# Peptides against a protein of PDB entry 5ZKO, part 16

Target 1, 44 residues: chain A of PDB entry 5ZKO
Amino acid sequence: SASNPRKFSEKIALQKQRQAEETAAFEEVMMDIGSTRLQAQKLR

## One batch from the design tools (peptide; aimed at target 1 E22 V29)

Design b2_p17_4_s1 (made by RFdiffusion4, then SolubleMPNN; its pose is not in this set)
Fold by OpenDDE base, seed 4:
Structure b2_p17_4_s1 (fold): chain B 44 residues (1-44), chain C 44 residues (1-44), chain A 17 residues (1-17)
Amino acid sequence: as target 1 above (44 residues)
Amino acid sequence: as target 1 above (44 residues)
Amino acid sequence: DLERRRRLLEVLRLLRE
């Protein structure tokens, strides 16, 4: 059965939300890496 | 406080897992789009 | 590639409008 276009749109919306959450989590990790690097540089 | 390297590694592992899950969800959506396109082409 | 996925999702959004 052709998944109803509404259900497809809901899947896309959910994927966009997840991607935004993934991006935010990735940015947080990158910030942590950057902070660690900066701290390591200050200790040299 | 420098987030302990173990906690950092755990965050990276969790992010990789999440990314894999989101990739799988994305691929499912792309498969649905491809199927819909194929069906639409068959109806023409 | 998050950017590639983002762009594709945006294209798909536009195609549904």
Scores: peptide ipSAE 0.144, ipTM 0.493, DockQ to the pose 0.075
OpenDDE base, seeds 1, 2, 3, 5: peptide ipSAE 0.140, 0.161, 0.112, 0.141; ipTM 0.518, 0.536, 0.476, 0.499; seeds 1, 2 fail the geometry check

Design b2_p17_4_s2 (made by RFdiffusion4, then SolubleMPNN; its pose is not in this set)
Fold by OpenDDE base, seed 5:
Structure b2_p17_4_s2 (fold): chain B 44 residues (1-44), chain C 44 residues (1-44), chain A 17 residues (1-17)
Amino acid sequence: as target 1 above (44 residues)
Amino acid sequence: as target 1 above (44 residues)
Amino acid sequence: DLESRRRLLELLRLLKE
């Protein structure tokens, strides 16, 4: 059965939220990696 | 228009190839990160 | 892509253990 437009919109909003959370987590991890690389560079 | 089965199969093959290339690039990056962390640990 | 980023996050979490 076709989900009603309200349920569909909610599902899309939740998907967008999840995407944003995953992006933020990715950026945090990339920052941590960048910091580690910077530390290693300073020790050279 | 529905892409013919040949074009569809080609598109799927290209998608799988791209996925494999992205996976390989990802694994290379992870190896580099691991090496960097190991170097930083040796310098402590 | 998103799938590759998800895999990266998973592997990086494992490396933090």
Scores: peptide ipSAE 0.136, ipTM 0.488, DockQ to the pose 0.360
OpenDDE base, seeds 1, 2, 3, 4: peptide ipSAE 0.168, 0.122, 0.152, 0.133; ipTM 0.518, 0.500, 0.504, 0.486; seeds 1, 3 fail the geometry check

Design b2_p17_4_s3 (made by RFdiffusion4, then SolubleMPNN; its pose is not in this set)
Fold by OpenDDE base, seed 5:
Structure b2_p17_4_s3 (fold): chain B 44 residues (1-44), chain C 44 residues (1-44), chain A 17 residues (1-17)
Amino acid sequence: as target 1 above (44 residues)
Amino acid sequence: as target 1 above (44 residues)
Amino acid sequence: DLEQRRRLLEVLRLLRE
């Protein structure tokens, strides 16, 4: 069926949400790595 | 608990999967937009 | 995108250090 402009807007919104979720997951991994390094330095 | 290097590897693997899924979704949206534009041009 | 790939490479670099 004809891809409706409204359907495009919905797909774009979903894509932006997925990108935000991926970014948040990346930031979480980076924070965990940073915390682990800080802890390892304190134990030396 | 100490963030295990194995846990980091799992988090990275999950992040790579999410990235691949996001890329595939982006390509699908772009293809749909391209098809709609082509159809609109043929109707003019 | 290229930015996302860059971010993943940075994570991998940090884990190797």
Scores: peptide ipSAE 0.173, ipTM 0.579, DockQ to the pose 0.238
OpenDDE base, seeds 1, 2, 3, 4: peptide ipSAE 0.161, 0.155, 0.159, 0.156; ipTM 0.575, 0.572, 0.570, 0.573

Design b2_p17_4_s4 (made by RFdiffusion4, then SolubleMPNN; its pose is not in this set)
Fold by OpenDDE base, seed 2:
Structure b2_p17_4_s4 (fold): chain B 44 residues (1-44), chain C 44 residues (1-44), chain A 17 residues (1-17)
Amino acid sequence: as target 1 above (44 residues)
Amino acid sequence: as target 1 above (44 residues)
Amino acid sequence: DLESRRRRLELLRLLRE
């Protein structure tokens, strides 16, 4: 179908949202890993 | 909470899935843009 | 994309260490 500029803008906005959600999920995992490492160091 | 290795593996698997979905969505958008450009060139 | 792949590799690295 003829992809109109408005449809492209919607797709780009959705893609940016997905990227932000992915980044947030990554940061959450990294925080958990970091916390675990810090805890392990304190137990030594 | 003590983040156990199994929980980390689950988080990694989920993150990989999200990345794959994001990539697929991006590729779909790029394909639509490319198709539109090609069509516009043919109409000239 | 490259950024998603980089993040994936980073996570895998952290699990191996």
Scores: peptide ipSAE 0.178, ipTM 0.551, DockQ to the pose 0.193
OpenDDE base, seeds 1, 3, 4, 5: peptide ipSAE 0.115, 0.109, 0.114, 0.164; ipTM 0.489, 0.489, 0.495, 0.524

Design b2_p17_5 (made by RFdiffusion4)
Pose (drawn by RFdiffusion4):
Structure b2_p17_5 (pose): chain A 43 residues (1-43), chain B 44 residues (1-44), chain P 17 residues (1-17)
Amino acid sequence: ASNPRKFSEKIALQKQRQAEETAAFEEVMMDIGSTRLQAQKLR
Amino acid sequence: as target 1 above (44 residues)
Amino acid sequence: SALAELTEAAEALLSAL
């Protein structure tokens, strides 16, 4: 499972992990401005 | 073909070089991250 | 590549603080 044999299974796993991370990465970058505005509120 | 060499030895050395750079910068931002968490006490 | 993405995201979060 974590280390498949078939190349098709390996490609599917790499694409799955890539999609998860890009979904999570595009969330962290999505609302950075909300955090950047907090500093202006603090200063 | 400069960033994309033909020989596999050149490709492996290139990946090793980039990995050393990426890890070196990563070990810097995450290193002095404690000094930033201490600055947070000043606010509260 | 993943490490460079994580470093860029960490730097952007630290700059936002």

Design b2_p17_5_s1 (made by RFdiffusion4, then SolubleMPNN; from b2_p17_5, 7 letters changed)
Fold by OpenDDE base, seed 1:
Structure b2_p17_5_s1 (fold): chain B 44 residues (1-44), chain C 44 residues (1-44), chain A 17 residues (1-17)
Amino acid sequence: as target 1 above (44 residues)
Amino acid sequence: as target 1 above (44 residues)
Amino acid sequence: DRLARLNEALRALLEAL
C-alpha cells in the first residue's frame, strides 16, 4: 500500500510534543534545584 | 526545609525513563520511514 | 537534532515515491 505520509507526519508531531514535555519537566527540576541551592547559600 | 535529595533523584529517574521512551519512539519512526523508503525504491 | 533527522527521513521518503 502507498506509504501514508500523513501517518509519519502525525508521528513526528507526537515526537515534537514528547520533546516539549521532556523539556518542561527538565526545566521544572532545574528550577527546583536552583531554588534549593539559592536557599542553602542564603543560610550560610 | 532540607532539600529532599530523594525527591530530586526520583524526578531525575523519571526524566531518564521519559528520555528512554522518547528514544524508543524515535527509533521506531525512523525504522518505519527507512523501511518504507526502501520498499518504495524497490518498486521503482 | 532528532526532529531534524525525522524531517530529513520523511523528505527522503517523499522523494522515493
Scores: peptide ipSAE 0.487, ipTM 0.746, DockQ to the pose 0.110
OpenDDE base, seeds 2, 3, 4, 5: peptide ipSAE 0.486, 0.486, 0.487, 0.482; ipTM 0.749, 0.747, 0.747, 0.744

Design b2_p17_5_s2 (made by RFdiffusion4, then SolubleMPNN; from b2_p17_5, 9 letters changed)
Fold by OpenDDE base, seed 4:
Structure b2_p17_5_s2 (fold): chain B 44 residues (1-44), chain C 44 residues (1-44), chain A 17 residues (1-17)
Amino acid sequence: as target 1 above (44 residues)
Amino acid sequence: as target 1 above (44 residues)
Amino acid sequence: DRLARLVAVLRALLEAL
């Protein structure tokens, strides 16, 4: 069934979405670390 | 000069304030981490 | 050190992504 390309494209799109979401979560965590570090420096 | 006890008390008060601010900053970040973790779990 | 603990938690979260 020629539906494999469509299913493949959907899987790739889902994978790209997951990667973007993981990247966003990583960036958020890095911002939190940066903010916390800056706050800790102000407390020193 | 008997001002040492007052200066000591002020230093202790300042240290307690800094510790409280550090605790608050830690709690804020832990809340953010908790939120981020929950979001990341929703993305999985 | 509270900051060190925080960084450790954040690292653990990143490793779990």
Scores: peptide ipSAE 0.091, ipTM 0.442, DockQ to the pose 0.095
OpenDDE base, seeds 1, 2, 3, 5: peptide ipSAE 0.088, 0.084, 0.084, 0.088; ipTM 0.439, 0.437, 0.436, 0.445

Design b2_p17_5_s3 (made by RFdiffusion4, then SolubleMPNN; from b2_p17_5, 10 letters changed)
Fold by OpenDDE base, seed 3:
Structure b2_p17_5_s3 (fold): chain B 44 residues (1-44), chain C 44 residues (1-44), chain A 17 residues (1-17)
Amino acid sequence: as target 1 above (44 residues)
Amino acid sequence: as target 1 above (44 residues)
Amino acid sequence: DRLRRLNEVLRLLLEAL
């Protein structure tokens, strides 16, 4: 069934939210890696 | 606490899965838009 | 970069609706 423009906009909004969550998760991983590297350097 | 390399690999794997899910959701939205456009053209 | 590109495409689609 042809989704109306409103349905598309809602799907896009949900996708933007997912993208923001994915970005936050990625940044968390990168922060953990960075912190681990920094700690390893301090122990040298 | 310094996450070990295994923890990082697991987080990266989860992030890749999330990215695949986001891609699939995006493709679904694009398919719906494409189908709607095609239907609108057939009605002309 | 891929994620940013996807966001841009989604934004353009939203603007076209």
Scores: peptide ipSAE 0.206, ipTM 0.629, DockQ to the pose 0.079
OpenDDE base, seeds 1, 2, 4, 5: peptide ipSAE 0.197, 0.201, 0.187, 0.189; ipTM 0.617, 0.621, 0.611, 0.613; seed 1 fails the geometry check

Design b2_p17_5_s4 (made by RFdiffusion4, then SolubleMPNN; from b2_p17_5, 8 letters changed)
Fold by OpenDDE base, seed 3:
Structure b2_p17_5_s4 (fold): chain B 44 residues (1-44), chain C 44 residues (1-44), chain A 17 residues (1-17)
Amino acid sequence: as target 1 above (44 residues)
Amino acid sequence: as target 1 above (44 residues)
Amino acid sequence: SRLARLNEVLRRLLEAL
């Protein structure tokens, strides 16, 4: 079945958008963890 | 100043309760993430 | 709390999945 290139492109674009949102959320988690670690170290 | 041992004990108990509530909420979030990951893997 | 903030970030991560 000829993979509808338009539907494929839309699916890839949606996947990339989702990946960007997941990456942004992951980076925010990592920043918060890093900040928490830094604060914990300052209290010691 | 003699740290009022009763007030100290109450403060520690309250802190432990809060920590337990935060831990339970954290575990719930982690379970949801784990369930979502499992579902995403089943769809692949 | 710091943990509450982390949980919010994790919730947002879950919503993005």
Scores: peptide ipSAE 0.148, ipTM 0.507, DockQ to the pose 0.158
OpenDDE base, seeds 1, 2, 4, 5: peptide ipSAE 0.114, 0.146, 0.139, 0.139; ipTM 0.469, 0.505, 0.501, 0.498

Design b2_p17_6_s1 (made by RFdiffusion4, then SolubleMPNN; its pose is not in this set)
Fold by OpenDDE base, seed 3:
Structure b2_p17_6_s1 (fold): chain B 44 residues (1-44), chain C 44 residues (1-44), chain A 17 residues (1-17)
Amino acid sequence: as target 1 above (44 residues)
Amino acid sequence: as target 1 above (44 residues)
Amino acid sequence: RLLELLKERLEAQKKEA
């Protein structure tokens, strides 16, 4: 039925949103690691 | 100890590789869905 | 899993600083 393509598109959109959130979380952690490394380097 | 940063780097590299494989698999599935949709559209 | 590994690394660096 015509609802299946729409439901599928919604699921794909939700998956893309989740992936974007995971990427943002990854980038935040990488930024924190970089900042901590820089701080440790400045203390030496 | 100096081995810890190396071990972390290796683990991160392995996880990045896995993520790339998962992304490739996702893209393949999306391509197959697109192809199937196009084929179904041509048969109508 | 990747985020957990990165967080572990971050905490290790914080303990060294």
Scores: peptide ipSAE 0.141, ipTM 0.533, DockQ to the pose 0.058
OpenDDE base, seeds 1, 2, 4, 5: peptide ipSAE 0.108, 0.112, 0.129, 0.121; ipTM 0.534, 0.550, 0.545, 0.553

Design b2_p17_6_s2 (made by RFdiffusion4, then SolubleMPNN; its pose is not in this set)
Fold by OpenDDE base, seed 1:
Structure b2_p17_6_s2 (fold): chain B 44 residues (1-44), chain C 44 residues (1-44), chain A 17 residues (1-17)
Amino acid sequence: as target 1 above (44 residues)
Amino acid sequence: as target 1 above (44 residues)
Amino acid sequence: RLLELLKAQLEAQKAQA
């Protein structure tokens, strides 16, 4: 049935969105780490 | 300060957990797709 | 080491996509 492909596409799209959100969270953590490292280096 | 490393570790642990959850969700989607394909093939 | 772990996680997510 044609509905199955659409439902699968929706699930895949939702999963890609979740991955993008996880990537954003990752980048935020990396930014914090990078900022902390940079601060520590400037103090040395 | 020693608190920064702990906070970073905590953030990483949380991110690992989220990734595991996303992996499980991904596998569920793929299982559904695979099951549907298998059903369609059996009917042919 | 922390950055390496995070990068590895990101690459794992990309591999699943």
Scores: peptide ipSAE 0.149, ipTM 0.637, DockQ to the pose 0.184
OpenDDE base, seeds 2, 3, 4, 5: peptide ipSAE 0.137, 0.140, 0.120, 0.149; ipTM 0.643, 0.634, 0.612, 0.639

Design b2_p17_6_s3 (made by RFdiffusion4, then SolubleMPNN; its pose is not in this set)
Fold by OpenDDE base, seed 4:
Structure b2_p17_6_s3 (fold): chain B 44 residues (1-44), chain C 44 residues (1-44), chain A 17 residues (1-17)
Amino acid sequence: as target 1 above (44 residues)
Amino acid sequence: as target 1 above (44 residues)
Amino acid sequence: RLLELQAARLRAQQEAA
């Protein structure tokens, strides 16, 4: 699928956005885990 | 949202899968760009 | 559309930082 350079750049930008959003979602999950662990530690 | 360790591990696994899928999608875009460039070079 | 996607990418990167 040969598209013009603009179309490729748009696709790249979109994919990088998705990757960043997935990273942010992962970090949110890890933050929740971390806070839960810390809270559990304090209750011990 | 305190969930059990199994639930956290499942969330992490899902997020890592999504990240890998987005990476694969990006690589496909880059492969298409690369092949197009190579083909254009050969036609010069 | 390109500028919109670039801006969205930048916002997502900042959110993930």
Scores: peptide ipSAE 0.239, ipTM 0.706, DockQ to the pose 0.060
OpenDDE base, seeds 1, 2, 3, 5: peptide ipSAE 0.236, 0.235, 0.233, 0.228; ipTM 0.705, 0.704, 0.700, 0.694

Design b2_p17_6_s4 (made by RFdiffusion4, then SolubleMPNN; its pose is not in this set)
Fold by OpenDDE base, seed 1:
Structure b2_p17_6_s4 (fold): chain B 44 residues (1-44), chain C 44 residues (1-44), chain A 17 residues (1-17)
Amino acid sequence: as target 1 above (44 residues)
Amino acid sequence: as target 1 above (44 residues)
Amino acid sequence: RLLELLKEVQAAKEKAA
């Protein structure tokens, strides 16, 4: 059916968005860890 | 505090796992789309 | 923010398990 391509494209787009969000979350974790380490170093 | 490194490592590990799961989900979506396309081609 | 991220990660882990 002709609606399948549109549904597929939407599904792909949503999945790509989720993956990007997961990447952003990972980067945020790494940034927080880095910031904490930097603070600890400054306190020494 | 000394417990922070362990918490950070766990957070990183969990995030990596999530990212891998999102990748697997994406691959599943692509596989389903591919299978559907293949079926459509066979029916023609 | 870090705590929120930890909660999100934990929730994802529980969903995956």
Scores: peptide ipSAE 0.172, ipTM 0.642, DockQ to the pose 0.062
OpenDDE base, seeds 2, 3, 4, 5: peptide ipSAE 0.165, 0.162, 0.176, 0.174; ipTM 0.660, 0.657, 0.644, 0.643; seeds 2, 3, 4, 5 fail the geometry check

Design b2_p17_7 (made by RFdiffusion4)
Pose (drawn by RFdiffusion4):
Structure b2_p17_7 (pose): chain A 43 residues (1-43), chain B 44 residues (1-44), chain P 17 residues (1-17)
Amino acid sequence: ASNPRKFSEKIALQKQRQAEETAAFEEVMMDIGSTRLQAQKLR
Amino acid sequence: as target 1 above (44 residues)
Amino acid sequence: AEAEAARKELAVAEAEA
């Protein structure tokens, strides 16, 4: 499972992991401004 | 074909070079991250 | 794929810093 044999299964796993990380990465980058505004509130 | 070499040896050395660079910068931002968490105590 | 993931982790770490 973690290390498939078929090349089709390997490609599917790499695409799955890539989609997950991009979904999570585009969330962290999504609301950075909200954190950047917190500093202006603090200063 | 400069960033994309033909020989596999040149490709492997290129990936090794980039991995060393990416890890070197990563080991710097995560290193002095403690000094930033200490600055947070000044606020509270 | 691993190199793309490492680059995304580095970009998150730099953005958080």

Design b2_p17_7_s1 (made by RFdiffusion4, then SolubleMPNN; from b2_p17_7, 13 letters changed)
Fold by OpenDDE base, seed 4:
Structure b2_p17_7_s1 (fold): chain B 44 residues (1-44), chain C 44 residues (1-44), chain A 17 residues (1-17)
Amino acid sequence: as target 1 above (44 residues)
Amino acid sequence: as target 1 above (44 residues)
Amino acid sequence: LEQRQRQREFEVALLRS
């Protein structure tokens, strides 16, 4: 296996970016659910 | 906003799955780098 | 491109829920 530190760092950076994007998407889901729940409580 | 708990739970589950898959991909990258590093050390 | 497409689809589906 060819040792290329630059390519390794690039792969790691890309994976970290993808993880951050998935985390942001999850947080958006939770925010939407939270907002919906708050609205439902206000109307009750 | 229509409150649909089933759809909310499905969205959460899918996002958790995506996060797990991205984590696994990251671990694979790290394992490959680790293996390469070990081999390089042995040959030094 | 595929990842961005999946993210857009996720957003659209979220808005419909």
Scores: peptide ipSAE 0.261, ipTM 0.664, DockQ to the pose 0.062
OpenDDE base, seeds 1, 2, 3, 5: peptide ipSAE 0.278, 0.258, 0.259, 0.281; ipTM 0.663, 0.652, 0.662, 0.663; seeds 1, 5 fail the geometry check

Design b2_p17_7_s2 (made by RFdiffusion4, then SolubleMPNN; from b2_p17_7, 13 letters changed)
Fold by OpenDDE base, seed 2:
Structure b2_p17_7_s2 (fold): chain B 44 residues (1-44), chain C 44 residues (1-44), chain A 17 residues (1-17)
Amino acid sequence: as target 1 above (44 residues)
Amino acid sequence: as target 1 above (44 residues)
Amino acid sequence: MEQRQRQMELERARLLR
């Protein structure tokens, strides 16, 4: 556990960053899927 | 890129799981901070 | 550089647990 407010804020900030990174990774997956679907449609 | 809908769904599910895990980790951090603050208040 | 920065941030996060 962080023992002081500064360490708490750092911990929160790092977790928020991680959440943002996971969101970005999800969006990348969705874009990849979207692109693949579009390509498949163009081939028909 | 996943090449079929099944693999797409699996990829999405895995990313959603990761997002949920990161959310849980954030909540744990917040609970830890809350508990620490409560303890500090009780010691006053 | 980005991956290394991510690794350093993960290490910092680990130290805060």
Scores: peptide ipSAE 0.244, ipTM 0.683, DockQ to the pose 0.062
OpenDDE base, seeds 1, 3, 4, 5: peptide ipSAE 0.233, 0.217, 0.237, 0.231; ipTM 0.692, 0.671, 0.692, 0.689; seed 3 fails the geometry check

Design b2_p17_7_s3 (made by RFdiffusion4, then SolubleMPNN; from b2_p17_7, 13 letters changed)
Fold by OpenDDE base, seed 2:
Structure b2_p17_7_s3 (fold): chain B 44 residues (1-44), chain C 44 residues (1-44), chain A 17 residues (1-17)
Amino acid sequence: as target 1 above (44 residues)
Amino acid sequence: as target 1 above (44 residues)
Amino acid sequence: LEQRQRQQQLEVARLLR
């Protein structure tokens, strides 16, 4: 309902938060992989 | 383990899929809001 | 994470203006 802009705002805000969390999770994965690669390089 | 590039690739692919799904969900929310706004405008 | 969330809040506010 266009009559509830607050609810729309909340819905958008929630979804943007999820996107940010998924981005953070991706960066964590990449950091973990990067660290593992660095370790492997040092062991050579 | 740097010795398992396949597992890294799978992990990255999974996370990219999640990001795409969250983006799609956001677009759906925005479309719904946009449609609602359009309806409200037509009813004026 | 908090920094990203703050930026997202600002973006949301801009989109709703």
Scores: peptide ipSAE 0.313, ipTM 0.699, DockQ to the pose 0.059
OpenDDE base, seeds 1, 3, 4, 5: peptide ipSAE 0.299, 0.280, 0.302, 0.273; ipTM 0.690, 0.693, 0.697, 0.688

Design b2_p17_7_s4 (made by RFdiffusion4, then SolubleMPNN; from b2_p17_7, 14 letters changed)
Fold by OpenDDE base, seed 3:
Structure b2_p17_7_s4 (fold): chain B 44 residues (1-44), chain C 44 residues (1-44), chain A 17 residues (1-17)
Amino acid sequence: as target 1 above (44 residues)
Amino acid sequence: as target 1 above (44 residues)
Amino acid sequence: VEQRQRQRLFEVAKLLR
């Protein structure tokens, strides 16, 4: 069966994209929490 | 309660390390698949 | 993998509250 190297590379690229999206989501959550904390400190 | 910024930063660093390890494990699996495929082609 | 990532994010969010 033709190992579709092209299909394989496409799946790898998709997986790398998912990892980047997960990293971005993580960073966004951390920024939101950081900003909330900074705001709370400013209001004190 | 003292937001332990140090404890927070340490937890973030640990999370980044885990992401790097997961990425490395993914790349290792992909290399193993690639090498197996190359070996199969050489034996034909 | 996605489930573990979501759990880790949840734990981090708890630390920031």
Scores: peptide ipSAE 0.198, ipTM 0.628, DockQ to the pose 0.089
OpenDDE base, seeds 1, 2, 4, 5: peptide ipSAE 0.214, 0.193, 0.185, 0.187; ipTM 0.653, 0.622, 0.642, 0.643; seeds 1, 2 fail the geometry check

Design b2_p17_8 (made by RFdiffusion4)
Pose (drawn by RFdiffusion4):
Structure b2_p17_8 (pose): chain A 43 residues (1-43), chain B 44 residues (1-44), chain P 17 residues (1-17)
Amino acid sequence: ASNPRKFSEKIALQKQRQAEETAAFEEVMMDIGSTRLQAQKLR
Amino acid sequence: as target 1 above (44 residues)
Amino acid sequence: AALAAATEAVTALLEAL
């Protein structure tokens, strides 16, 4: 499972992990401005 | 073909070079991250 | 690549502080 044999299974796993991380990465970058505004509120 | 070499030896050395650069910068931002968490005590 | 993207994200979060 974690280390498949078929190349098709390996490509599917790499694409799955990539989609997860891009979904999570595009969330952290999505609301950075909300955190950037907190500093203006603090200063 | 400069960033994309033909020989596999050149490709491996290139990936090893980049990995060393990416790890070196990563080991810097995560290193002095404690000094930033201490600055946070000044606010509260 | 993943490390560079993580470093850029963490640096952007630290700059947002």

Design b2_p17_8_s1 (made by RFdiffusion4, then SolubleMPNN; from b2_p17_8, 9 letters changed)
Fold by OpenDDE base, seed 1:
Structure b2_p17_8_s1 (fold): chain B 44 residues (1-44), chain C 44 residues (1-44), chain A 17 residues (1-17)
Amino acid sequence: as target 1 above (44 residues)
Amino acid sequence: as target 1 above (44 residues)
Amino acid sequence: DRLRRLVEILRALLEAL
């Protein structure tokens, strides 16, 4: 049974959404690390 | 009571050790992210 | 402690990928 292109497209869209959320969370954490590092450098 | 310079030096040494361990853990995670990204790029 | 928490978050994100 040709797995419905609709189900594949929905799965791809859901995966893209998850990837975008994970990327945003990563970027936020990286900014926090960068800020913390900068603060630590200013204190030294 | 002049807080014993020895206790301060020990506290500083312990803090430096902790900071080094945290830095090493960070570097390991960053390497893992980099490696995973590289693997993901090779699969694409 | 803050750096440790950030590392843990990064590790969790990596495991979710």
Scores: peptide ipSAE 0.118, ipTM 0.482, DockQ to the pose 0.190
OpenDDE base, seeds 2, 3, 4, 5: peptide ipSAE 0.078, 0.112, 0.086, 0.086; ipTM 0.429, 0.476, 0.443, 0.442; seed 3 fails the geometry check

Design b2_p17_8_s3 (made by RFdiffusion4, then SolubleMPNN; from b2_p17_8, 9 letters changed)
Fold by OpenDDE base, seed 4:
Structure b2_p17_8_s3 (fold): chain B 44 residues (1-44), chain C 44 residues (1-44), chain A 17 residues (1-17)
Amino acid sequence: as target 1 above (44 residues)
Amino acid sequence: as target 1 above (44 residues)
Amino acid sequence: DRLARLVELLRALLDAL
């Protein structure tokens, strides 16, 4: 049932995992951008 | 190359899409919780 | 409750992104 607290907790746990993965992906992108910016600044 | 601005923009766009999908999943969970709470309140 | 706390943490995380 959609009303099962255990099911809710499992859904929340899964959402936390997904959000952590998306955060890590975002951080990787930001690191790449930062590295590129630093390189561009050194070439200027 | 990791330094291509177009590649960065595509990565950012993909990240935004993922974040939107995760937000939608979160909202679905919250709707389920909200519905359950409302039902529980009606039964009290 | 623990579930409510987790929901709030998720909300805060989403807001911070």
Scores: peptide ipSAE 0.150, ipTM 0.521, DockQ to the pose 0.105
OpenDDE base, seeds 1, 2, 3, 5: peptide ipSAE 0.136, 0.133, 0.141, 0.127; ipTM 0.511, 0.521, 0.512, 0.520

Design b2_p17_8_s4 (made by RFdiffusion4, then SolubleMPNN; from b2_p17_8, 9 letters changed)
Fold by OpenDDE base, seed 3:
Structure b2_p17_8_s4 (fold): chain B 44 residues (1-44), chain C 44 residues (1-44), chain A 17 residues (1-17)
Amino acid sequence: as target 1 above (44 residues)
Amino acid sequence: as target 1 above (44 residues)
Amino acid sequence: DRLRRLTEVLRRLLEAL
């Protein structure tokens, strides 16, 4: 049975949302690491 | 007055111990998160 | 506070993966 195109489009939209959330979380981690590194460098 | 080198070394040792404890706690939390995620994936 | 923040960010990352 062809997966309902609407259900497929919703799955793709949810996947895109998750990818955006993952990217945002990754960027936040990288920013925190960068800030930490900068702080550590200032203490040297 | 030069902070007693012994007191300084003791402070550093305590700081290292605290950092190790924080790292262990972090690893435990990450393991729990990973386990929970794996369980959630198995239920799908 | 820093470790707590990092843990929260990593939690969110793992939830999004």
Scores: peptide ipSAE 0.154, ipTM 0.507, DockQ to the pose 0.134
OpenDDE base, seeds 1, 2, 4, 5: peptide ipSAE 0.148, 0.149, 0.152, 0.151; ipTM 0.499, 0.501, 0.506, 0.503; seed 1 fails the geometry check

